# Peptides against a protein of PDB entry 3NZW: the designs that were tried, part 224

Target 1, 212 residues: chain A of PDB entry 3NZW
Amino acid sequence: TTTLAFRFQGGIIVAVDSRATAGNWVASQTVKKVIEINPFLLGTMAGGAADCQFWETWLGSQCRLHELREKERISVAAASKILSNLVYQYKGAGLSMGTMICGYTRKEGPTIYYVDSDGTRLKGDIFCVGSGQTFAYGVLDSNYKWDLSVEDALYLGKRSILAAAHRDAYSGGSVNLYHVTEDGWIYHGNHDVGELFWKVKEEEGSFNNVIG
Target 2, 222 residues: chain B of PDB entry 3NZW
Amino acid sequence: QFNPYGDNGGTILGIAGEDFAVLAGDTRNITDYSINSRYEPKVFDCGDNIVMSANGFAADGDALVKRFKNSVKWYHFDHNDKKLSINSAARNIQHLLYGKRFFPYYVHTIIAGLDEDGKGAVYSFDPVGSYEREQCRAGGAAASLIMPFLDNQVNFKNQYEPGTNGKVKKPLKYLSVEEVIKLVRDSFTSATERHIQVGDGLEILIVTKDGVRKEFYELKRD

## One batch from the design tools (peptide; made by RFdiffusion4, then SolubleMPNN)

Design b2_p26_1_s2 (from b2_p26_1, 11 letters changed)
Fold by OpenDDE base, seed 5:
Structure b2_p26_1_s2 (fold): chain B 212 residues (1-212), chain C 222 residues (1-222), chain A 26 residues (1-26)
Amino acid sequence: as target 1 above (212 residues)
Amino acid sequence: as target 2 above (222 residues)
Amino acid sequence: KILGKSVRELFEQAQAVAKESAKFIP
């Protein structure tokens, strides 16, 4: 798995691969590793697919309950805290989760929290999460600037996942890409790694270790 | 080392068509190297045009299917006999599976039916309740033998248009019910030849707008 | 529910099953 999220002048980019594995078996190439909690809030999944899918869906329900009770959208801080508190209650039980809660509220602006099953909760501007995270960081950190255009930021997110998919055996399938703005998240499509790789190689003159 | 789980072998396969879905399973039930039964159906009509199979440890599978059938019953009671949609069924099954997250049902679960638009739908589950909608899925003992075949024949993976130098993929299209049945039969006959836990009989449940029909085919009784 | 086997063994087995059979999105 490779998931990433980063803040920039245009909001938040979220990019994820779509491979799931069971040992050496590729269980799926089409996993949706982004959960759309509400129009302004996204959750990413790494680790146990069931753990992430179940609890982030549960989180969505809690966020909706908050909205109904308070007549206001839940803050990214509060949403991430709910999840963090939950996984803390299960500490030692064997949950496996590496998640990012990404969203926009008027109060907070664009915000990213990292939450994992060890009980860690971190606010930050850039996170890569999963077995391919180091590969993604290599590309992302080398090209990241706060002042990226939306187009360049989207490409950078996509390109970073592609790099991880290339080097990490546990990452691949496709890239799902999101842009989060003050108006909510926008889905920017599913990009098959097989097609994307050759396109990027041709356009950039990159991946020269592969003979095409 | 105490193992609370058995493994009763077998294999299941789901394929979604345009306006139908198929869920198939062999009828062999084994323990270790002993055949317990040559005809023990493991694919079930659960009502509301939903078919279900939970393959692996049969005791867990039967328990899960029974619980789901009960859930369907209660859904009707609580919602004035409203038909349970396939997507709602999938969510319900997730909760059934994840409710035992720390002592899982040792099964690979597949359901098939029609979505709210009348399109064929297949949902697959891991033992702890992760699920996704797919066009096809193999589960059980011979899943590793069948799934790559389905990738190639249902999803047309690694197939390209002739004369395009591999640049144009074969376009995705729905398969007819006859084509799907052929693929299912070929899958199970092939799996039976290479896996000792698969054989004896093949039961296929076909879901259409008109309901569920069953087909049965003999497999090798080795 | 007293399962005649130790809670520890059941837990270990459950964890093993989860690791081997559950989908991971590492």
Scores: peptide ipSAE 0.199, ipTM 0.739, DockQ to the pose 0.066; fails the geometry check
Fold by OpenDDE base, seed 3:
Structure b2_p26_1_s2 (fold): chain B 212 residues (1-212), chain C 222 residues (1-222), chain A 26 residues (1-26)
Amino acid sequence: as target 1 above (212 residues)
Amino acid sequence: as target 2 above (222 residues)
Amino acid sequence: KILGKSVRELFEQAQAVAKESAKFIP
């Protein structure tokens, strides 16, 4: 798995691969590793698919209950804290989760929290999570700037996942791409890694280790 | 080392069409190298035009299917006989599976039906309740033999238009029910030849707007 | 003797099965 999120002048980019594995078996190439909690809040998934899918869906329910009770959208801080508190209660039980809670509220602006099953909760501007995270960081950190255009930021997110998909055997399938703004998240499509790889190679003259 | 789980073998396969879905399974039930039954159905009509199979440890599979059937019953009681949608069924099954997260049902679960738009739908589950809607899925003993075949024949993976030097992929299209049945039969006949835990009989449940139809075919009885 | 398997052993086995058979998105 490779998931990433980063803040920039235009909001948040979220990009994820779609491969799931069971040992050496490719279980799926089409896993949705982004959960759309609400129109302004996303959760990413790494680790156990069931753990992430179940608890982030549960989180969505808790967020909705908050909205109903408080008549206000839940903050990204509060949403991430709910999840963090939950996984902490299960500490030692064997949950496997590496998540990013990404969203926008009027109070916070664009916000990213990292939450994992070890009980870690971190606020930050850039996170890559999964077995391919180091490969993604290699591309992302080399090209990241706060002042990226939306187009360049989207491309950078996509390109970073592609790099990880190329090098990490546990990452691949497709890139799902999101842009989060004050108006909510926008889905920027599913990009098959096979097609994307050849396109990028041709356009950039990159990936010269592969002879086309 | 005490293993609370058995393995009763078998294989299941789901394929979604445009306005139909199929869920098929062999009827062989085994323990180790012994055939317990040559005809033990493992694909079930659960009502509301939903078919289900949970392949692996048969005791767990049967328990899960029974619980789901009960869930359907209670859903009707609580919601004035409202039809359970396939997506809601999938969510319900997730909760059934994940409710035993720390002592899982040792099964690969597939359900098939029609979505709310009347399109064929197949949902697959891991033992702990992660689920995905897919166009096709194989589960069970011979899943590793069948799934690549389905990737090629249903999703047209690695197929290109002739004369394009591999530059143009074969376009995706829905398969007819007849084509799907042929693929299912070919899948199981092939799997039976290469896997000892698959054989005896093939039961196919076809879900359409008109209900659930069953077809049966003999497999090798080796 | 089968009845003597600790809940712990069952749990560990269940966890092993889950790890091997469950979808993982590493």
Scores: peptide ipSAE 0.198, ipTM 0.758, DockQ to the pose 0.072; fails the geometry check
Fold by OpenDDE base, seed 1:
Structure b2_p26_1_s2 (fold): chain B 212 residues (1-212), chain C 222 residues (1-222), chain A 26 residues (1-26)
Amino acid sequence: as target 1 above (212 residues)
Amino acid sequence: as target 2 above (222 residues)
Amino acid sequence: KILGKSVRELFEQAQAVAKESAKFIP
């Protein structure tokens, strides 16, 4: 798995691969590793697919309950804290989760929290999470700047996942791409890694380790 | 085998002065070889002039600090806003830690403040709640690198007065705030050079009768 | 007073159940 999220002048970019594995077996190439919690809040998934999917969906319900009770959207801080508290309660039970809670509220602006099943909760501007995270960081860190255009930021997110998919055997399938703005998240499509790879190779003259 | 514990690395250091205490920690948060954050503070002002850090597994550390902060709040409710003394805080933290004796918080805990006489105080805890008041303590990943240095520089271990043929030990004396800060900075700078889990930033909380102040210094970001 | 193996051993003695994930998204 490779998931990433980063803040920039235009909001948040979230990009994820779609591969799931069971040992050496590729279980799926089409896993949705982004949970759309609400129109302004996303959760990413790494680790146990069932754990992530179940509890991030549960988180969505908790966020909705908050909205009903408080007549206001839940903050990214509070949403991430709910999840963090939950996984901490299950410490020792064997949950496996690495998630980024990404969203926008008027109070916080664009916000990213990293939350994992170890109980770690971190606020930050840039996170890559998963077995391919180091590969993604290699591309992302090399090209990241706060002043990226939305177009360049989207491309950078997509390109970083592509690099990880190329080098990490546990990452691949497709890139799902999101842009989170003050108006909510915008889905920017599903990009098949096979097609994307050749396109990028041709356009950039990159991936010269592959002859084609 | 399932391991419920992570290791987020980092190092913390407490030193008690005469009328002050410091508790310092790096701001690096790491898992294995991956830096999660270059700025994740792990030393906290808990109120009542008590600073606390629980270093090791960050989730456990955060949970413990949160529980202690809540304990401080409840103490105020139950005792008419009485200030929690550092020794009472230490006992409370022992109970928090030992309450999970069979599923311990995977942390090395240090608190710092002033005792009831206004003297600097540092208490260190093992994961299950054994605690001691000490003049200095290092905890975390680079504790083994720093602690001997503190023994030498704070407690003047193996130092002798010149001209005495090693028969007269260097007398114990309190260090100034400036001297302590220098030692802390040197300790973390040195640790950063030799330990991959230490670096990025250094946050120092200084407790005096006037309250808690914070200082920040850059460390290597490698 | 050691942080590491001893703490883990305490946990292992106290905990009997380990959760496994069949489908993994690493």
Scores: peptide ipSAE 0.142, ipTM 0.659, DockQ to the pose 0.034; fails the geometry check
Fold by OpenDDE base, seed 4:
Structure b2_p26_1_s2 (fold): chain B 212 residues (1-212), chain C 222 residues (1-222), chain A 26 residues (1-26)
Amino acid sequence: as target 1 above (212 residues)
Amino acid sequence: as target 2 above (222 residues)
Amino acid sequence: KILGKSVRELFEQAQAVAKESAKFIP
């Protein structure tokens, strides 16, 4: 798995691969590693698919309850705290989760929290999570700027996942790409890694270790 | 050391068509190298045009299917005989599976039916309740033999239009029920040849707007 | 003690099975 999220002048980019594995077996190439919690809030998944899918869906229900009770959208801080508190209660039980809660509220602006099953909750501007995270960071950190255009930021997110998919055997399938703004998240499509690889190679003149 | 799980072998396969879905399973039930039964159905009509199979440890599979059937019954009681949608069924099954997260049902679960738009739907589950809607899925003993074949023949993976120098993929298209049945039969006959836990009989449940139809085919009895 | 050990062993085994058979999105 490779998931990433980063803040920039235009909001948040979220990019994820879609491969699931069971040992050496590719269980799926089409996993939805982004859960759309609400129109303004995204959760990413790494680790146990069931753990992430179940609890982030549960989180969505809790967020909806908050909106109903408080007549206001839940903050990213509060949403991530709910999840963090939940996984902390299960600490030592064997949950496996590495998640990013990404959203945009008027109060907070664009916000990313990392939450994992070890009980860690971190606010930050850039996170890569999964077995391919180091490969993604290699590309992302080398090209990241706060002042990226939306187009360049989307490309950078996509390109970073592609790099990880190329080098990490546990990452691949496709890139799902999101842009989060004050008006909510926008889905920017599913990009098959095979097709994307050749396109990027041709356009950039990159990946020269692979002969066409 | 007591092992609470058995392995009863077998294989299941789901394929979604445009306006139908198919869920198939062999009828062999084994323990180790012993055939317990040559005809033990493992694909079930659960009502509301939903078919289900939970393949792996048969005791767990049967328990899960029974619980789901009961869930359908209670859903009708609570909601004035409202039809349970396939997506709601999938969510319900997730909760059944994840409710035993720390002592899982040792099964690979697949359900098939029609979505709310009348399109074929197949959902697959891991033992702890992660689920996805897919066009096709193989589960069980010979899943590793069948799934790549389905990727190629249902999803047309690694197929390109002739004369395009590999630049144009073969377009996705829905398969007819006849084509799907042919693929299912070929899959199971092939799997039977290479896997000892697959054979004896093939039961196919076809879900359409008109209901569930069942077909049976003999497999090798070796 | 025997029941406790048995339950623990069952739990550990179940966890192992879950880890091995569950979809992992590393």
Scores: peptide ipSAE 0.199, ipTM 0.744, DockQ to the pose 0.061

Design b2_p26_1_s3 (from b2_p26_1, 13 letters changed)
Fold by OpenDDE base, seed 5:
Structure b2_p26_1_s3 (fold): chain B 212 residues (1-212), chain C 222 residues (1-222), chain A 26 residues (1-26)
Amino acid sequence: as target 1 above (212 residues)
Amino acid sequence: as target 2 above (222 residues)
Amino acid sequence: KTFGRSVLELYEAAQAVAKESARYIP
């Protein structure tokens, strides 16, 4: 798995691959590793598929309950804290989760929290999570600027996942891409790695270790 | 190492069409190298036009299916006999599976039916309840033998239009029920030849708007 | 197979099985 999220002048970019594995077996190439909690809030999934899918869906329910009770959307801080508190209760039980809670509220602006099953909760501007995270960081860190255009930021997110998909055997399938703004998240499509790789190679003149 | 689970072998396969879905399974039940039964159905009509199979440890599979059937019953009681949709069924099954997250049902679960638009739907689950809607899925002992075949023949993976130098993929299209049944039969006959835990009989449940139809075919009894 | 085993042993074994068979998105 490779998931990433980063803040920039235009909001938040979220990009994820879509491969699931069971040992050496590729279980799926089409996993949805982003949960759309509400129009302004996203969760990413890495680790155990069931753990992430179940508890982030549960989180969505908790966020909806908050909205119903408080008559306002839950903050990104509070949403991430709910999840963090939950996984902490299960600490030692064997949950496997590496998640990013990304969203926008008027109070917080664009916000990213990292939450994992070890009980870690971190607020930050840039996170890559999964077995391919180091590959993604290599590309992302080399090209990241706060002042990126939306177009360049989207491409950078997509390109970083592609790099990880190329080098990490546990990442691949496709890239799902999101842009989060003050008006909510926008889905920017599913990009098959098989097609994207050759497109990027041709356009950039990159990946020269592979014969075209 | 101690293993609390049994393994009763077998293989199951789901394929979604445009306005139908199929869920198929062999009827062999084994323990280790001994055949317990040559006809032990493992694909079930659960009502509301939903078919289900949980393949692996049969005791767990049966328990899960029974719980789901009971869930359907209570859904009707609680919601004025409303039909349980396939997507809601999938969510319910996730909760059944994840409810035993720390002592899982040792099964690979597949359900098939029609979505609310009348389109064929197949959902697959891991033992702890992660699920995904897919066009096709193989589960069980010979899944590794069948799934690549389905990738190629259902989703047309690695197929390109002739004369395009591999630049144009074969377009995706729905398969007819006849084509799907053919693929299912070919899958199981092939799997039977290469896997000792697959064989004896093949039962196919076909879900359409008109209900569930069953077909049975003999497999090699070796 | 479950008879004569401690609850702890059963859960440990189950956890191992879960890790082996579950879909993982590492």
Scores: peptide ipSAE 0.245, ipTM 0.792, DockQ to the pose 0.075
Fold by OpenDDE base, seed 3:
Structure b2_p26_1_s3 (fold): chain B 212 residues (1-212), chain C 222 residues (1-222), chain A 26 residues (1-26)
Amino acid sequence: as target 1 above (212 residues)
Amino acid sequence: as target 2 above (222 residues)
Amino acid sequence: KTFGRSVLELYEAAQAVAKESARYIP
């Protein structure tokens, strides 16, 4: 898995691959590793598919309950804290989760929290999570600027996942791409890695270790 | 190392069409190298036009299917006989599976039916309740033999238009029920030849707007 | 009821099976 999220002048970019594995078996190439909690809040998934899918869906329910009770959207801080508290209660039980809670509220603006099953909760501007995270960081860190245009930021997110998909055997399938703004998240499509790779290689003149 | 689970073999396969879905399974039940039964159905009509199979450890599979059937019953009681949608069924099954997260049902579960738009739907589950809607899925003993075949024949993976030098992918299209049945039969006959835990009989449940139809075919009894 | 097996043993065995068979998105 490779997931990433970063803040920039235009909001938040979220990009994820779509491969799931069971050992050496490719279980799926089409996994949805982003949960759309509400129109302003996303969760990313890495680790055990069931753990992430179940508890992030549960988180969505808790967020909705908050809205119903408080008549206000839940903050990104509070949403991430709910999940963090939950996984902490299960510490030692064997949950496997690496998630980013990304969203926008009036109070916080665009916000990213990293939450994992070890009980770590971090606020930050840039996170890559998964077995391919170091590959993604290599591309992302080399090209990241706060002042990126939306177009460039979207491309950078997509390109970083592509790099990870290329090098990490446990990442691949497709890139799902999101842009989060004050108006909510916008889905920017599913990009098959096979097609994307050749396109990028041709346009950039990159990936020269692979002969076309 | 102690293993609390058995393995009763078999293989199941789901394929979604445009306005139908199929869920097929062989009827062989084994323990180790012994055939317990040559006809033990493992694909079930659960009502509300939902068919289900949980392949692996048969005791767990049967338990899960029974629980789901009960869930359907209670859903009707609680919601004035409202039809359970396939997506809601999938969510319910997730909860059944994940409820035993720390002592899982040792099964690969597939359900098939029609979505709320009348389109064919197949959902597959891992033992602990992760689920995904897919066009096709193989599960069980010979899944590793069949799934690549389905990738090629249902999703047209690695197929290109002739004369394009591999530059134009074969376009995706829905398969007819006849084509799907043919693929299912070819899948199971092939799997039977190469896997000892697959064989004897093939039962196919076809879900359409008109209900569930069953077809049966003999497989090699080796 | 564990029929002569400990809960811990069952848990460990189950975890091993789950690890091998569950979908993982590492």
Scores: peptide ipSAE 0.212, ipTM 0.794, DockQ to the pose 0.068
Fold by OpenDDE base, seed 4:
Structure b2_p26_1_s3 (fold): chain B 212 residues (1-212), chain C 222 residues (1-222), chain A 26 residues (1-26)
Amino acid sequence: as target 1 above (212 residues)
Amino acid sequence: as target 2 above (222 residues)
Amino acid sequence: KTFGRSVLELYEAAQAVAKESARYIP
């Protein structure tokens, strides 16, 4: 898995691959590793598929309950805290989760929290999570700027996942791409890695270790 | 080293069509190298036009299917005989599976039916309740033999239009029920040849708007 | 489903199976 999220002048970019594995078996190439909690809030998944899917869906329910009770959308801080508190209660039980909660509220602005099953909760501007995270960081850190245009930011997110998909055997399938703004998240499509690789190679003149 | 689970072998396969879905399974039940039964159906009509199979440890599979059938029953009681949608069924099954997260049902679960738009739907589950909707899925002993075949023949993976120098993919299209049945039969006959835990019989449940139809075919009895 | 096994033994065995058979999004 490779998931990433970063803040920039235009909001948040979220990009994820779509491969699931069971050992050396590719279980799926089409996993949805982004859960759309509400129109303004996203959750990413890494680790155990069931753990992430179950509890982030549960989180969605909790967020909805908050809205009903408080007549206001839940903050990213509060949403991430709910999840963090939950996984902490299960600490030692064997949950496997590496998640990012990404969203936009008027109070907070664009916000990213990292939450994992070890009990870590971190607010930050840039996170890559998964077995391919180091590959993604290599590309992302090298090209990241706060002042990126939306177009460039989207491409950078996509490109970083592609790099990870290329080098990490546990990442691949496709890139799902999101842009989060004050108006909510926008889905920017599913990009098959097979097609995307050749396109990027041609356009950039990159990946020269691979002969076409 | 203690193993709380058994393995009864077998293989299951789901394929969604445009306005139908198919869920198929062999009828062999085995323990180690001993055939327990040559005809033990493992694909079930659960009502509301939903078919289900949970393949792996048969005791767990049967338990899960029974629980789901009961869930359907109670859903009707609680909601004035409302039809359970396939997506809601999938969510329910997730909860059944994840409810035993720390002592899982040792099964690969597949359900098939029609979505609310009348389109074929297949959902697959891991033992602890992760699920996704897919166009096709193989599960069980010979899943590793069949799934790549389905990737190629249902989703047309690695197929390109002739004369395009590999630049144009073969377009996706829905398969007819006849084509799907052919693929299912070919899948199981092939799997039977290469896997000892697959064989004897093939039962196919076809879900359409008109209900569930069953077909049976003999497989190699080796 | 104990069959004379300790709860801990059953738990550990189940956890091992879960880790091996579950879909993983590494």
Scores: peptide ipSAE 0.248, ipTM 0.793, DockQ to the pose 0.069
Fold by OpenDDE base, seed 1:
Parts: C-alpha cells; structure tokens; sequence
Structure b2_p26_1_s3 (fold): chain B 212 residues (1-212), chain C 222 residues (1-222), chain A 26 residues (1-26)
C-alpha cells in the first residue's frame, strides 16, 4: 500500500494506490483505500483492510452523530481523536491500521492527521503511509512546494503514487486522486497504473530503467 | 511474537537549577527508520508550573500526559484550585504508571518544576512508576549517550580541584539558566550526531517562578 | 528501573497469566 496526503496553497491532495495483498498473493487491484466520511472529510487506509474499512466506516457514523448532536460538522482534530481513542482501546488486540484523516473545517482550514493502530496521532502537512511510503516520499519531497498550483499538486500526488507502485511490490493497481478544498473534497478519478506508467514515461522521459 | 508496543524514538532531558528547572526534548517522531514527523512536541506544560514528558511509545506517552493533565484538573476541583505541588504530582504520576503495572506505559517519564521552597526540581519515572528526585536525568533513545555527560557536567562527577592531586572534588554548585541551556543544546546536538532517532528540533521548557517559557532550536534534519 | 525485567517481559508475563485465567465465552 501507498497512501499520501499533503497540504499546499490550494488545499489538500490525497492520493492512494488500490492494491490489496495476502502474502505474495495480489488479492485485489481495485480496493478503495479512501473512505469518504463526509463531503469535507476523508480517511485513508493502510494495513488490515478489514480493520481500516470497518473502523473508518464506524468513524463516519460517529462523525454524523456529532453533526446531529452539535448541529455542526465535526472538526478534523476531533474526528481523528475519536479514531485514535478507539484504536488505543484495542491496543494489544492486534489491529493493524495506518490512516490519514484529511479534511476541511471553517475553524481549522485544511487539516491532516496521521493515526495508526499503535495509537500514534500526528498533525502534519505531509504524510506518506504504507509499504511504499519511502518511494512516494522520494518523489514527493523532491518536488513539493507550498505554492504548487492545483494542477501541479494533483500531478505530484499521482506521480508519487506511481513511483511507489513501480518499486513497491505491495502497491499498484490504480491511483485514486482527491483534492480537498474549502468546498469539500473533489474526486479526480481513477488512474490505472499500467496506462499511467507509460504515459508518464513518454511525457517525462522518466523510468528509464524500463525498456519500452 | 506480537508486540503491543511501538518505539517512536526521541530523547528528553531534565535539569534542575537553583530557582528554575528545564525539561527538553527533541521533536523527531520516528518508527523504525522512517521519520513520521520532524516537529511533534513531546514536552508539555501541564499547569501549576509543572512540565512533563513521557518518552518512548508516543501513544502511551500522550495517554499518560493526558491523564495527568486531567488529574491536575480534578485536583483543582477537589481542593479549591489549590496548586498541585511538584512532589504531589510525582506521587500522582506514580499511581498512574503503577496502575498499569501489568501492561505498563512504555515510556520514560520526566517532570520538572519548582518545589515548595522555590528550588528547581526534576523527577524521573520508570515505566511502572518508580520515581526519584534528581538534579538531572536523560531519558529516551539517546539517554545512554547523554546521562554520563550530565553526570560530569551537572554533578561534576570525576572532577577534581586543580592542584589537589585528585584529593579534592570539584564543589557542587548550581548552574545558571544560560549554562543549563548550553548543556542541553550540546547534549542534543551530540546525541543527534550519533543516534538516528534524535534530531530535527529541540524544544526546551524553562520553569521559573514567573511561569513556563519555551525555547526552540533547530537540530540536524537527517 | 524494572529490577531486571523489561517492560515487554512484564507484559508477556501479565498476558500469560491473563490467558491462563481467562474463560472463553463464545
């Protein structure tokens, strides 16, 4: 798995691969590793697919309950804290989760929290999470600027996942791309790695380790 | 074998002066060889002029600090906003830690403040709640690198008066805040050079009668 | 200062005791 999220002048970019594995077995190439909690809040998944899917869905329910009770959208901080508290309660039970909670509230603006099953909760501007995170960081860190245009930021997110998919055997399938703004998240499509790779290689002259 | 504990690295350091105390920590948060964050503060102002850090597994550290902060809050409710003394805080933290004796918080805890006489105080805890008041203590990943240095520079271990043929020990004296800050900076700079889990930034909380002051210094971002 | 026992050892020991004393409720 490779997931990433970063803040920039235009909001948040979230990009994820779609491969699921069971050992050496590719279980799926089409997993949705982004959970749309609400129109302004996203959760990413790495680790145990069932753990992430179940509890982030549960988180969505908790966020909705918050909205009903408080008549206001839950903050990204509070949403991430709910999840963090939950996984901490299950400490020792064997949950496997590496998640990013990304969203926008009027109070916080664009916000990213990293939450994992160890109970770690971090606020930050840039996170890559998963077995391919180091590969993604390599591309992301080398090209990241706060002042990226939305177009360039989207491309950078997509390109970083592509690099990880290329080098990490546990990452691949497709890139799902999101842009989070003050108006909510916008889905920017599913990009098959097979097609995307060749396109990028041709356009950039990159991936010269592969002979076309 | 299942390991319920993570290790987020980092290092913390407390030094008590005459009328002040400092508690410092790097801001690196790491898992294995991956830096999660270059700025994740781990030293906290808990109120009542008490600063606290629980270094090791960050989830446990955060949980412990939150519980202590909550304890301070309840102490105020129950005792008419009485200031929690540093010695009482230490006892309270012992109970928090020992309450999980059989599934310990995987942290080395240090608190700093002023005692009831206005003297600097540093208390250190093991994961299960043993504690002692000390003039200085290093905790975390690079504690083994720093602690001997503190023994030498704060407590003047193995130092003798010149010309006495090693028969007269260097007298103990309190260090100034400037001297302590220098030692802290040198300690973390050195630790950063030799330990991969230490770096990025250094946050120092200084406790005086006037309150808690924070200082930040850059460390190597390796 | 764990008096010769690591935190992990304490945890493992505690878990072992817990498992031995635990009754399985399906």
Amino acid sequence: as target 1 above (212 residues)
Amino acid sequence: as target 2 above (222 residues)
Amino acid sequence: KTFGRSVLELYEAAQAVAKESARYIP
Scores: peptide ipSAE 0.058, ipTM 0.711, DockQ to the pose 0.028

